# Peptides against a protein of PDB entry 3PBP, part 170

Target 1, 203 residues: chain A of PDB entry 3PBP
Amino acid sequence: LNEKDLNLILNKSLVMYESLDSTTDVIVKRNVIKQLQFVSKLHENWNSRFGKVDIQKEYRLAKVQGPFTINPFPGELYDYTATNIATILIDNGQNEIVCVSFDDGSLILLFKDLEMSMSWDVDNYVYNNSLVLIERVKLQREIKSLITLPEQLGKLYVISDNIIQQVNFMSWASTLSKCINESDLNPLAGLKFESKLEDIATI
Target 2, 203 residues: chain A of PDB entry 3PBP as posed
Amino acid sequence: LNEKDLNLILNKSLVMYESLDSTTDVIVKRNVIKQLQFVSKLHENWNSRFGKVDIQKEYRLAKVQGPFTINPFPGELYDYTATNIATILIDNGQNEIVCVSFDDGSLILLFKDLEMSMSWDVDNYVYNNSLVLIERVKLQREIKSLITLPEQLGKLYVISDNIIQQVNFMSWASTLSKSINESDLNPLAGLKFESKLEDIATI

## One batch from the design tools (peptide; made by RFdiffusion4, then SolubleMPNN)

Design b2_p29_7_s3 (from b2_p29_7, 14 letters changed)
Fold by OpenDDE base, seed 2:
Structure b2_p29_7_s3 (fold): chain B 203 residues (1-203), chain A 29 residues (1-29)
Amino acid sequence: as target 1 above (203 residues)
Amino acid sequence: DEKEKIILEAVGKKAEFQKKVKEQEEKLK
């Protein structure tokens, strides 16, 4: 964690806080407020010289949310089990695609449209836990591992029994990134969400 | 189609959120 990251987290938390209204669930309000309080305290106590902050006890109580939902969920995958998960950066602004593999050899590429907070007060806190299905890639192989490289945007490496394959989705992810960053959705019109699959190496 | 609509809406939400984050960043400068 660096100063830039901390600032980003703070700003996100502030935006989340400001999004609260009279219709927001009380549990959500409390959770968002606690997150903002914690992050604000971290920001206040940040020592950029040493890269240190005073960690509050609340951090130890915070948990990652779950479970998640996928919209739409491919009906064909109801009988299959997720095997691997990876997050792939598509730009330098922390826009990401989430990839989940299944034991039928399928990959699903997912987009998270809503910002999530940590769970601070309530066990099994669930809010903004929906993911959008962008693409399903059928490899028809047993997927052993998913590998990403931070310097390679929009690329996922899939390791199967005897082959490493690259899934490159920058053909659409670049447009997606641009739309998000520029707040202009026009380029999405007619965009094809089809990744390129390439054999990289034989194992 | 329905898929495109869902994606469009999702990207729109994310775009709006990031816009707000950027605006917030400017406020703190």
Scores: peptide ipSAE 0.568, ipTM 0.932, DockQ to the pose 0.885
Fold by OpenDDE base, seed 4:
Structure b2_p29_7_s3 (fold): chain B 203 residues (1-203), chain A 29 residues (1-29)
Amino acid sequence: as target 1 above (203 residues)
Amino acid sequence: DEKEKIILEAVGKKAEFQKKVKEQEEKLK
């Protein structure tokens, strides 16, 4: 965690807090508030020079939220099991695509539309846990591993059997990123969500 | 297309959120 990341988390937490209203579930409110309190304290106690923060023990008990839902979930995958997960950056603004592989050789590319908080208060806390399906890629191979390179935006490397394949989704992700960053959805009209698949190497 | 509509809505939500985050960042500078 660096100062930039901390600031981003703080700003996100503030926005989440400000979105709370009288219609928001009490459990959600408490959870968001606790997160904001933690992040605020973290920010206050941040030593940028040493990269150290005094974190209260109580806040260390926070857990990552799960499970997630996918919309729409491909019916064909109900009988299959997820095997790998990866997150791929698509821009410098920390927009990301989530990729999940299945044991049938399918890859699903997912978009997180809602901001999530950590689980602070309630066991099995679930809120804003939905992901949107953008594309399904059928490789028809046993997927052993998913690899990403931070310097390569919108690219996923899939290791299966004795082959490394690259999935490049910048054809649509660049547009997606632009739409998000500029708050203009017009470029999405008519956009095809089809990634490019290329064999990179045999291993 | 239903798929397109779902994606459009999702991107819209993210865009709005990100805009608010950017605005918040500017306030803290």
Scores: peptide ipSAE 0.567, ipTM 0.932, DockQ to the pose 0.860
Fold by OpenDDE base, seed 3:
Structure b2_p29_7_s3 (fold): chain B 203 residues (1-203), chain A 29 residues (1-29)
Amino acid sequence: as target 1 above (203 residues)
Amino acid sequence: DEKEKIILEAVGKKAEFQKKVKEQEEKLK
């Protein structure tokens, strides 16, 4: 964590706070407020050793948010079990694709559309937990692991029994990133969400 | 296309959020 990252987290937390209104659930309000308070304190005490200790303690009280939903969930995968998960950066900012593998050899590429806070107060806190299905890739292999390299945007390496394959989705992810960063959705029109699969090595 | 619609909506929400974050960054400078 550096100053830039901290500022980003603070700004995100502020935006989340400002999005609260009279219709927002009380639990959500409380959670967002707690996060903002924590981040603000962290920001204020960033250069203080004493502050860092206290902040670390508070951070340990935060938990990862509960379960996510996938929309739409592929019906064909209903009877299969998720085996691996990975997050792939698609730009130098904060835009990412989430990938989940299943025991049928399928990969699903997912997009997180809403900002999510940590859970600060309630067990099994759930808010903004939706993931959007972008693409399903059928490998028809037993997927052992998913590997990502930070320096390689929009690339996922899939390790199966005897092969390493690269999934490259920059064909559409670059456009997605552009749309987000420029607040212009026009380039998405007619975009084909089809990744490229390449064999990298035989094991 | 339903898929396209869902993705468009999702990207739109993210774009809006990012825009607001940028605005906040400017306020804190």
Scores: peptide ipSAE 0.568, ipTM 0.932, DockQ to the pose 0.873
Fold by OpenDDE base, seed 1:
Structure b2_p29_7_s3 (fold): chain B 203 residues (1-203), chain A 29 residues (1-29)
Amino acid sequence: as target 1 above (203 residues)
Amino acid sequence: DEKEKIILEAVGKKAEFQKKVKEQEEKLK
């Protein structure tokens, strides 16, 4: 965590706070407010030369939100089990694709459309937990692990028993990134969400 | 199709959020 990251988290938290209104659930309001308070204190400590607030207690009380929902969930995968998960950066910002593998050899590429807060007071806190299905890739292999390289945007390496394969989804992810960053959805028209699969090495 | 519509809507939401974040960032400068 650096100053830039902290500022981003603060700004995100502020935007979340500003989105609260009379129709927002009380639990959601409380959770968002607590997060903002925590981040604000952290930010103050970061910039302060004198008198830092102890944030260890609050940090220990925070939990990762879950579970998530996938829309649409492929019906064919209802009877299969998720085996691996990976997050792949698609630009130099904060845009990412989430990949989940299944024991049938399928990969699903998912997009998180809403910003998610941490859970503070409520166990199993659920808000803004939607993931959108972009693509399903069928490898027909037993997937052992998913590997990403920070310097390689939009690339996922899939390790099976005797082969490493690369899934490259920059063909559509670059457009997606552009649309998000420029707030222009026009380039999405007619876009094909088809990743490239390539054998990299035998193992 | 329905899939494209869902994706479009999702991307739109994210775009709007990031826009607001950028605006917020400018306010704090």
Scores: peptide ipSAE 0.562, ipTM 0.930, DockQ to the pose 0.863

Design b2_p29_7_s4 (from b2_p29_7, 16 letters changed)
Fold by OpenDDE base, seed 2:
Structure b2_p29_7_s4 (fold): chain B 203 residues (1-203), chain A 29 residues (1-29)
Amino acid sequence: as target 1 above (203 residues)
Amino acid sequence: SELEKIRLEAFGRKAEFNKKVKEIEEKLK
């Protein structure tokens, strides 16, 4: 975490705060406000020289939000269990794709369209917890691990019993990133969300 | 398709969010 990252987090928290209105659930309001307060305090107390911040004890008790949903959930995966999860950057602006593997050998690539806050007040806090299905990749292998490399955008490495495979989704993710960052969704029309799967190495 | 619609709506939400973030960044710059 650096000053730039902290500023981004602060700005995101501000946007979340500004999105609150009279129709927003009180629990949501409380969580968003507390998060903004926390981030603001972090920003104020940031020591760039030492890369440290004084954090109040109460804020350290914040928890990760509750369960997530996938929209739409692939019906074929209803009886299968998620085994691994990874987050892959698609640009330097921290746009991300979430990947989940299942015990049938499937990978699903998911898009997080809304910012989520931590749970600051209520246990099992749930808000903006939906992920959107982008692609399902069937590997027909037992997936042991998912690995990402920060320097490699839009790439996921899948480790199975005897092989390492690479899933490269920059074919569509580059366009997606550009569209999101430029607020122009026109190029998304007709875009095929088909990732490239290739064998990298035998284990 | 329904899936395509869902995706586009999601992308739109994210785009709008990022736009607002940029606006704040520029304001605070």
Scores: peptide ipSAE 0.578, ipTM 0.933, DockQ to the pose 0.876
Fold by OpenDDE base, seed 3:
Parts: sequence; C-alpha cells; structure tokens
Structure b2_p29_7_s4 (fold): chain B 203 residues (1-203), chain A 29 residues (1-29)
Amino acid sequence: as target 1 above (203 residues)
Amino acid sequence: SELEKIRLEAFGRKAEFNKKVKEIEEKLK
C-alpha cells in the first residue's frame, strides 16, 4: 500500500458515500459510512516518509463481503463447483476482471461493475455483489490453480496437472478499458469477447 | 442480445463510477 493507492481507496469510498440517498438501506448506509471513516482515518494517519499507517484496532474487524452473484450464470455449470478464483488487472487504473474456475474445467471471466465495501460488524453483508459474465473458456482440464503476474496486464496463467496455459484477454480488454475510462462505450459495438489460449509449459 | 445489454449496462455503471472518482481526485489536489 502506498499513498497513491490509499488516495484511490479514499476517493472510491467518497463516491460510494455520495451515492447514498433516502432509498438506501440503513445497513448499507451504516456500512458505507464506517468504510469511509476507516479509510479517512488511515489517510490522516499516513506516514508518507515510511509508507506506514497506524490502523486503529476498532477497524481491524472488517471482513470481505460475500457471496457474489453471476449474471447471467451459465446453466451448464449449475451442477459444478467453483474451484479457484483470481483477479486480473486490465489497466493501471480501476478496471479488473474476476476469473473463476469450475471442476468441469471451465473458466469464466467476470466483470465487476460496482464498487464493493468491506463488511463492518455485519454477518453476511451483501451489497453490490453482482458480477457480469464476459466469457466462458472451456479448458476441459482439472484446474489446480490460477496465477496472475502484476506486470502482465490482462493475462491469466492456468495450472493443470501437466501443463501451464496462458489466457490473454487483451484482445478485448484494451478496448474495454479505454471505453470505460473515457466514458464512451461506442467502440464496444461488435467487440468479440474471445480470449487467446496458449500453452506455455509442460510440467 | 440480452447478454450484450447486460454488459453494456455494467460497463456504463463502471464508467460513471470511475468518472466520479476522477472528479474527486481533481478536487482534492
């Protein structure tokens, strides 16, 4: 965590706070406010010289919220179980792809369109937890692990029993990133969400 | 298609969110 990252988190939390209105659930309001308070305190206590933050004990009880929903969920995967999850950055900003593998050898690529806050003292907190299906890749192998490299945008490494394969999203992810960042979705018309699969190594 | 519609709506929401984040960033500089 660096100052730039902290500022980004703060700004995201502020946007979430400003999105609250009279129709927002009380629990959601409370959660978003607590999130903002926490991040604000972190920002206030930031030591830029040493890259340190004094985290108050009261805020260390936050948990990642769940579960998530997938829209649309592939019907073929209804009877199968998710085995691995990974998040892949597609740019140096705020956009990322969530990847989930299943025990049938399928890999689904998902888009997170809404910002999610941490769960603050609420069990099973759920808000803005939907993910959008972008692509399904059928590997037809038992997927043991999903690996990402921070220096490689839009790439996922899939490890199976005997091989390492690379899934490259950049054919569509570069366009998507640009469209989102520029708030112009017109170039997405006709875009094919088809990733490239390549064998990297045999193990 | 329905899938295309869902995607575009999602992308739109994210675009709007990112825009608001940038606006705040500029304001706080």
Scores: peptide ipSAE 0.581, ipTM 0.933, DockQ to the pose 0.841
Fold by OpenDDE base, seed 5:
Structure b2_p29_7_s4 (fold): chain B 203 residues (1-203), chain A 29 residues (1-29)
Amino acid sequence: as target 1 above (203 residues)
Amino acid sequence: SELEKIRLEAFGRKAEFNKKVKEIEEKLK
């Protein structure tokens, strides 16, 4: 985490805070406020030397939300179990893809459309926990691990039975990123969400 | 299709969120 990342987190938290209104659940308000307070404190006391330590300490005071939902959930995967998860950046800003593997060899690419806060003091806190299905990639092999490289946008490395494969989804993610960042979704019309799969190495 | 509708709505929500983030960034500079 660097200063730029911290600023982004702060700004996101501010947007979440400003989105609160009279219709927002009190539990949500409380949680969003607590997160904003936490991030603000970190920002005010930011030290390049000790910042990581402070972040780690404070982060332990919060926990991840409850279960997430996938919309639409592919019915073919109802009886299968998720095995791995990874998050891949598609630009140098705020957009990312969540990847989940299943024990049938499927990999689903998901879009996180809503900002999610951590849970601070509420058990079973669930808010903005939906993910949108973008693509299902059938690898038809046991997926042992998912690896991402921060310097490689829109690329996921899948480790399976003695093979490393690369899933590259920048063919559509580049357009998606641009559309989101420019608030113009027109170019998405007719866009095919089909990633490229390539063998990289044998293990 | 239903899937396309769901996607577009999601993309729209994110676009709006990102826009608000940028607006805050500019205010705080």
Scores: peptide ipSAE 0.582, ipTM 0.933, DockQ to the pose 0.843
Fold by OpenDDE base, seed 4:
Structure b2_p29_7_s4 (fold): chain B 203 residues (1-203), chain A 29 residues (1-29)
Amino acid sequence: as target 1 above (203 residues)
Amino acid sequence: SELEKIRLEAFGRKAEFNKKVKEIEEKLK
């Protein structure tokens, strides 16, 4: 965590807070408010010289939200189990792709369109937990691990028993990133969400 | 298609969210 990241988290939390209204569920309000309070405190206590923040003990009790839903969920995967998850940045901003592998050898690329908060109030907190299906890649291999490299945008490395493969989705992700950042979705018309698969090494 | 519609709606939501984040960033500079 660096200062830039902390600022981004704070700003996101502020946007979430400002989106609250009289129609928002009470539990959601509580979680969003608590998260904002936490992030704000972190920001106030940030020591840029050491890159450290003192975190209050009570905030360490926050839990990661789950479960998540996928829309639409590929029917063929109902009988299979997710095995790995990775998050890949597609730009130097706020846009990322979530990748999930399944034990049938499928890899799904997902888009997170809504900001999620930690669970601060109740057990099994669920809100804005949906992910949108962008692409399904059928590798037909047992996926052992998913690896990302911070310096390589829009690339995912898939490790199976005897091979390392690269999934490159910048063909569509670059356009997507631009459209989102510029708030102009027109260029998305006709865009094919087809990633490139390449063998990198045999192991 | 339905899938395309779902995607576009999602992208739109994210675009709006990012825009709001950027606005806050500019205010807090």
Scores: peptide ipSAE 0.579, ipTM 0.932, DockQ to the pose 0.832

Design b2_p29_8_s1 (from b2_p29_8, 14 letters changed)
Fold by OpenDDE base, seed 1:
Structure b2_p29_8_s1 (fold): chain B 203 residues (1-203), chain A 29 residues (1-29)
Amino acid sequence: as target 1 above (203 residues)
Amino acid sequence: MEKEREEAVLKGVGKKAEFNKKVKEKLAE
């Protein structure tokens, strides 16, 4: 974590805070406020030796949110179980694709459409935990593991049986990234969300 | 399902874009 990252986190937390209104659940309000307070304190004490101890204690109290929702969920996968998960960067601006594999050999490519906060002193906190389905890739193989390389944007390596396959989704992810970063959705019109699958190696 | 998926993507990207825009605006302050 560097100063730039901290500033980003702080501003994200601020935007989340400012999005709260009278219709927002009280628990959500409290949670967002606690996160903002924590991040603010962290920011204030950045480079200060004295503030680190208290910050660490507070951070330890934070938990990851509960279950995610996928929309739309592929009906064909209702009877199957998720086996692996990976996150793939698609740009240098922290946009990411989440990939989940299932025991039928399917991969689903997802993205987070909402900013999530950590859970603060609330059990089973769930808010803004939605994932949007972009693509389903069907592999007729048992998926053993998912591997990503930080230097390779929009690429996922799937290990199944004795074969390594690459899933390349930059054909659409580049456009998606651009749309997000530039706040222009026009390029999404007519875009095909079809990833390229390629065999890389045999193990 | 395809149409539903496409609509979900559009909506989702829109939300994310809006959020990011607000964040950028805050960073510029």
Scores: peptide ipSAE 0.538, ipTM 0.924, DockQ to the pose 0.943
Fold by OpenDDE base, seed 3:
Structure b2_p29_8_s1 (fold): chain B 203 residues (1-203), chain A 29 residues (1-29)
Amino acid sequence: as target 1 above (203 residues)
Amino acid sequence: MEKEREEAVLKGVGKKAEFNKKVKEKLAE
């Protein structure tokens, strides 16, 4: 974490705070406010030893939210169990794709469309925890592991019993990234969400 | 399901784009 990252987190927290209104749930308001207070304190005491100690204590009390909700959820996967999860960067602007594998050999590629706050004092806090389904890839293999390489954007390596396969989704992820970064949704028209599957090595 | 998925993607990207725009505006202040 550096000064630039801290400024980004602070501004994200400010935008979340400014999105609150009279119709927002009280629990949500409380969590967003507590997060903003924490980040502000972190920013104020960034170079202070005493501030760091207090911040660490408060940070230990914060928790990540519970399970994500996938929308729409593929009905065919209700009978199967998730086995692996990976997050893949698609640009240098913090846009990511989440991948989840299932024991039927399927991969689902997901997009986090909402900014999520931490949970501070409420058990099982749930807000802005949705993931959008982009694509389902059927490998029909027992998936042992999902591997990502930080220097390779939009690429996921799938390890099964005897093969390493690469899933490349930059064909659509580059457009998605551009739309997000430029605030222009026009390029999404007619876009096909089809990833490229390639055998890399036999093991 | 396909139509629902496409609409969800469009809406989701829109939400993220708007959020990022607001963040960038804050950073520029």
Scores: peptide ipSAE 0.535, ipTM 0.923, DockQ to the pose 0.925
Fold by OpenDDE base, seed 2:
Order: C-alpha cells, then structure tokens, then sequence
Structure b2_p29_8_s1 (fold): chain B 203 residues (1-203), chain A 29 residues (1-29)
C-alpha cells in the first residue's frame, strides 16, 4: 500500500458515500459510512508526523462480503458446482476479470460492474455483489486449478489432469479497459467476447 | 440469452465507467 493506492481507496469510498440517497437502505448507508470513516482515519494516520494510530481493532471488524450473484446466470450451470475462482488484472489500474470454474469443465468470465465495500459491524452484509457474465468457455475437462500471473494481463492458466491451457481474453478485455478508463462505451459496439484458448503444456 | 448477456455487459461497463470517472474527478480535486 502506497500513497497513491490509499488515495484511490479513499476516493472510491467517498464516491460510494456520495452515491447514497434517500432510497438507500439504512444498513447499506451505515456500512458505507463506516468504511469511509475507516479509510479516512487510515489516510490521516498515513500522513501523521506523530506516528500511526492503532487502527487494528477497526480493521478486524471489517469482513469480506458474502456470496456474489451472476447476471445473467447461465441456466446450464444450475446443476453444476463451482470448483475454483481467480481474479485476473486486465490493465495497470484496478480493472479485473473474475473467473469461476465449474465441475462440468466450464469457465465463466465475469465483470464486477459495481463497487463493493467491505462489511462493517454487520454479519452477512450483501450489497453490490452482482457480477456480469461476459463469456462462458467450455473446456470439458476436470479443472484442478486456476493460476494467474500478475505480470501477464488478461491471461488465465487452467490446469487439468493432463494439460495446462492458457485462456487469453485481451482481445476483448483491452477494449473493456479502454471503455472504463476513458468513459467511452462506443468501442463496445460489435465487440466479440471470444477468448483464445491455447495448450501450453502437457502434464 | 446472448442478447441479454451483451446488454448486461454494456450496462455493467457503463456503470463502472461512470464510477471510475467520478473517482478520477475526486482525485483531481
């Protein structure tokens, strides 16, 4: 964590706070406020000349939110179980793709369209937990593991019993990244969400 | 379902783009 990262987190939390309105659930409002307070305190301590105030207690109260939902959910996967999950960066910022594998050999590539806060002082807090389905890749293999390399953007390595395959989705992820970063959705028109699958090693 | 998926992606990316824009604006203050 550096100053730039902290500022980003702070401003994200601030934007979330400012998005609250009269229709926002009270629990959500409270949660977002708690996060903003925490991050603000962290930011204050970061610049403190007198040392850092202990914020460990507050941090320990924060929890990861519960399960996510997928929209639209592929009906074919209702009868199957998720086996692995991975997150893949698609740019040098914070845009990322979430990948979930299933026991039918499918991979789904997902996008977080909403900013999700941590859970504060509330058990089973769930808000902005939806993921958008971008692509389903059918490998028809028993997927043992998902591996990502931080230096390789938009690439996922899938390990099966006898093969390692690379899923490369930069063909569309680069466009997504650009659209997000530049606030221009025009390049999405006609974009095909088709990842490239390549065998890289036999096991 | 394909159309639904495409629409969902478009909408989702739009939401994220808007959020990021707001964040950038805050960072520039």
Amino acid sequence: as target 1 above (203 residues)
Amino acid sequence: MEKEREEAVLKGVGKKAEFNKKVKEKLAE
Scores: peptide ipSAE 0.535, ipTM 0.923, DockQ to the pose 0.947
Fold by OpenDDE base, seed 4:
Structure b2_p29_8_s1 (fold): chain B 203 residues (1-203), chain A 29 residues (1-29)
Amino acid sequence: as target 1 above (203 residues)
Amino acid sequence: MEKEREEAVLKGVGKKAEFNKKVKEKLAE
């Protein structure tokens, strides 16, 4: 975490806070406020000894939100279990794709359309936990692990049996990223969400 | 499901784009 990242998190938290209104659930309000308070305090006490100690304590109190939902969910996967999860950066602006593997050998590529907060107050906090299905890739093999490399945008390495495969989704992710960053959705029209699979190595 | 997926992606990207725009505006302040 650096100053730039902290500033980004702060501003995200501010935008989230500013989105609260009279119709927002009280639990959500409380949670968003607590997150903003935490981030603000962190920002104010950046690099201070006092701040570090206090922030560490408060950070430990926060929990990762869950569970998540997928929309639309592939009906064929209702009877299968998720086995692995990975997050892949698609640009330098922190846009990401979430990949989930299933025990049928399927990979689903997902997009976080909503900003999520940590859980700060309530157990089993759930808000803005939906993910959008972009693509399903059927590998028809047992997926053992998912690996990502920070320096390689839009690439996922899948380890299964004795083979390493690369899933490259920059064919559509570059457009997606551009649309997000430029607030122009026109390029998405007619875009094919088809990733490229390539065998990398046999192990 | 394909049409549903496409619509969901469009909607989702739109939401994210709007959020990011607001964040950028905040960063510029």
Scores: peptide ipSAE 0.545, ipTM 0.926, DockQ to the pose 0.943

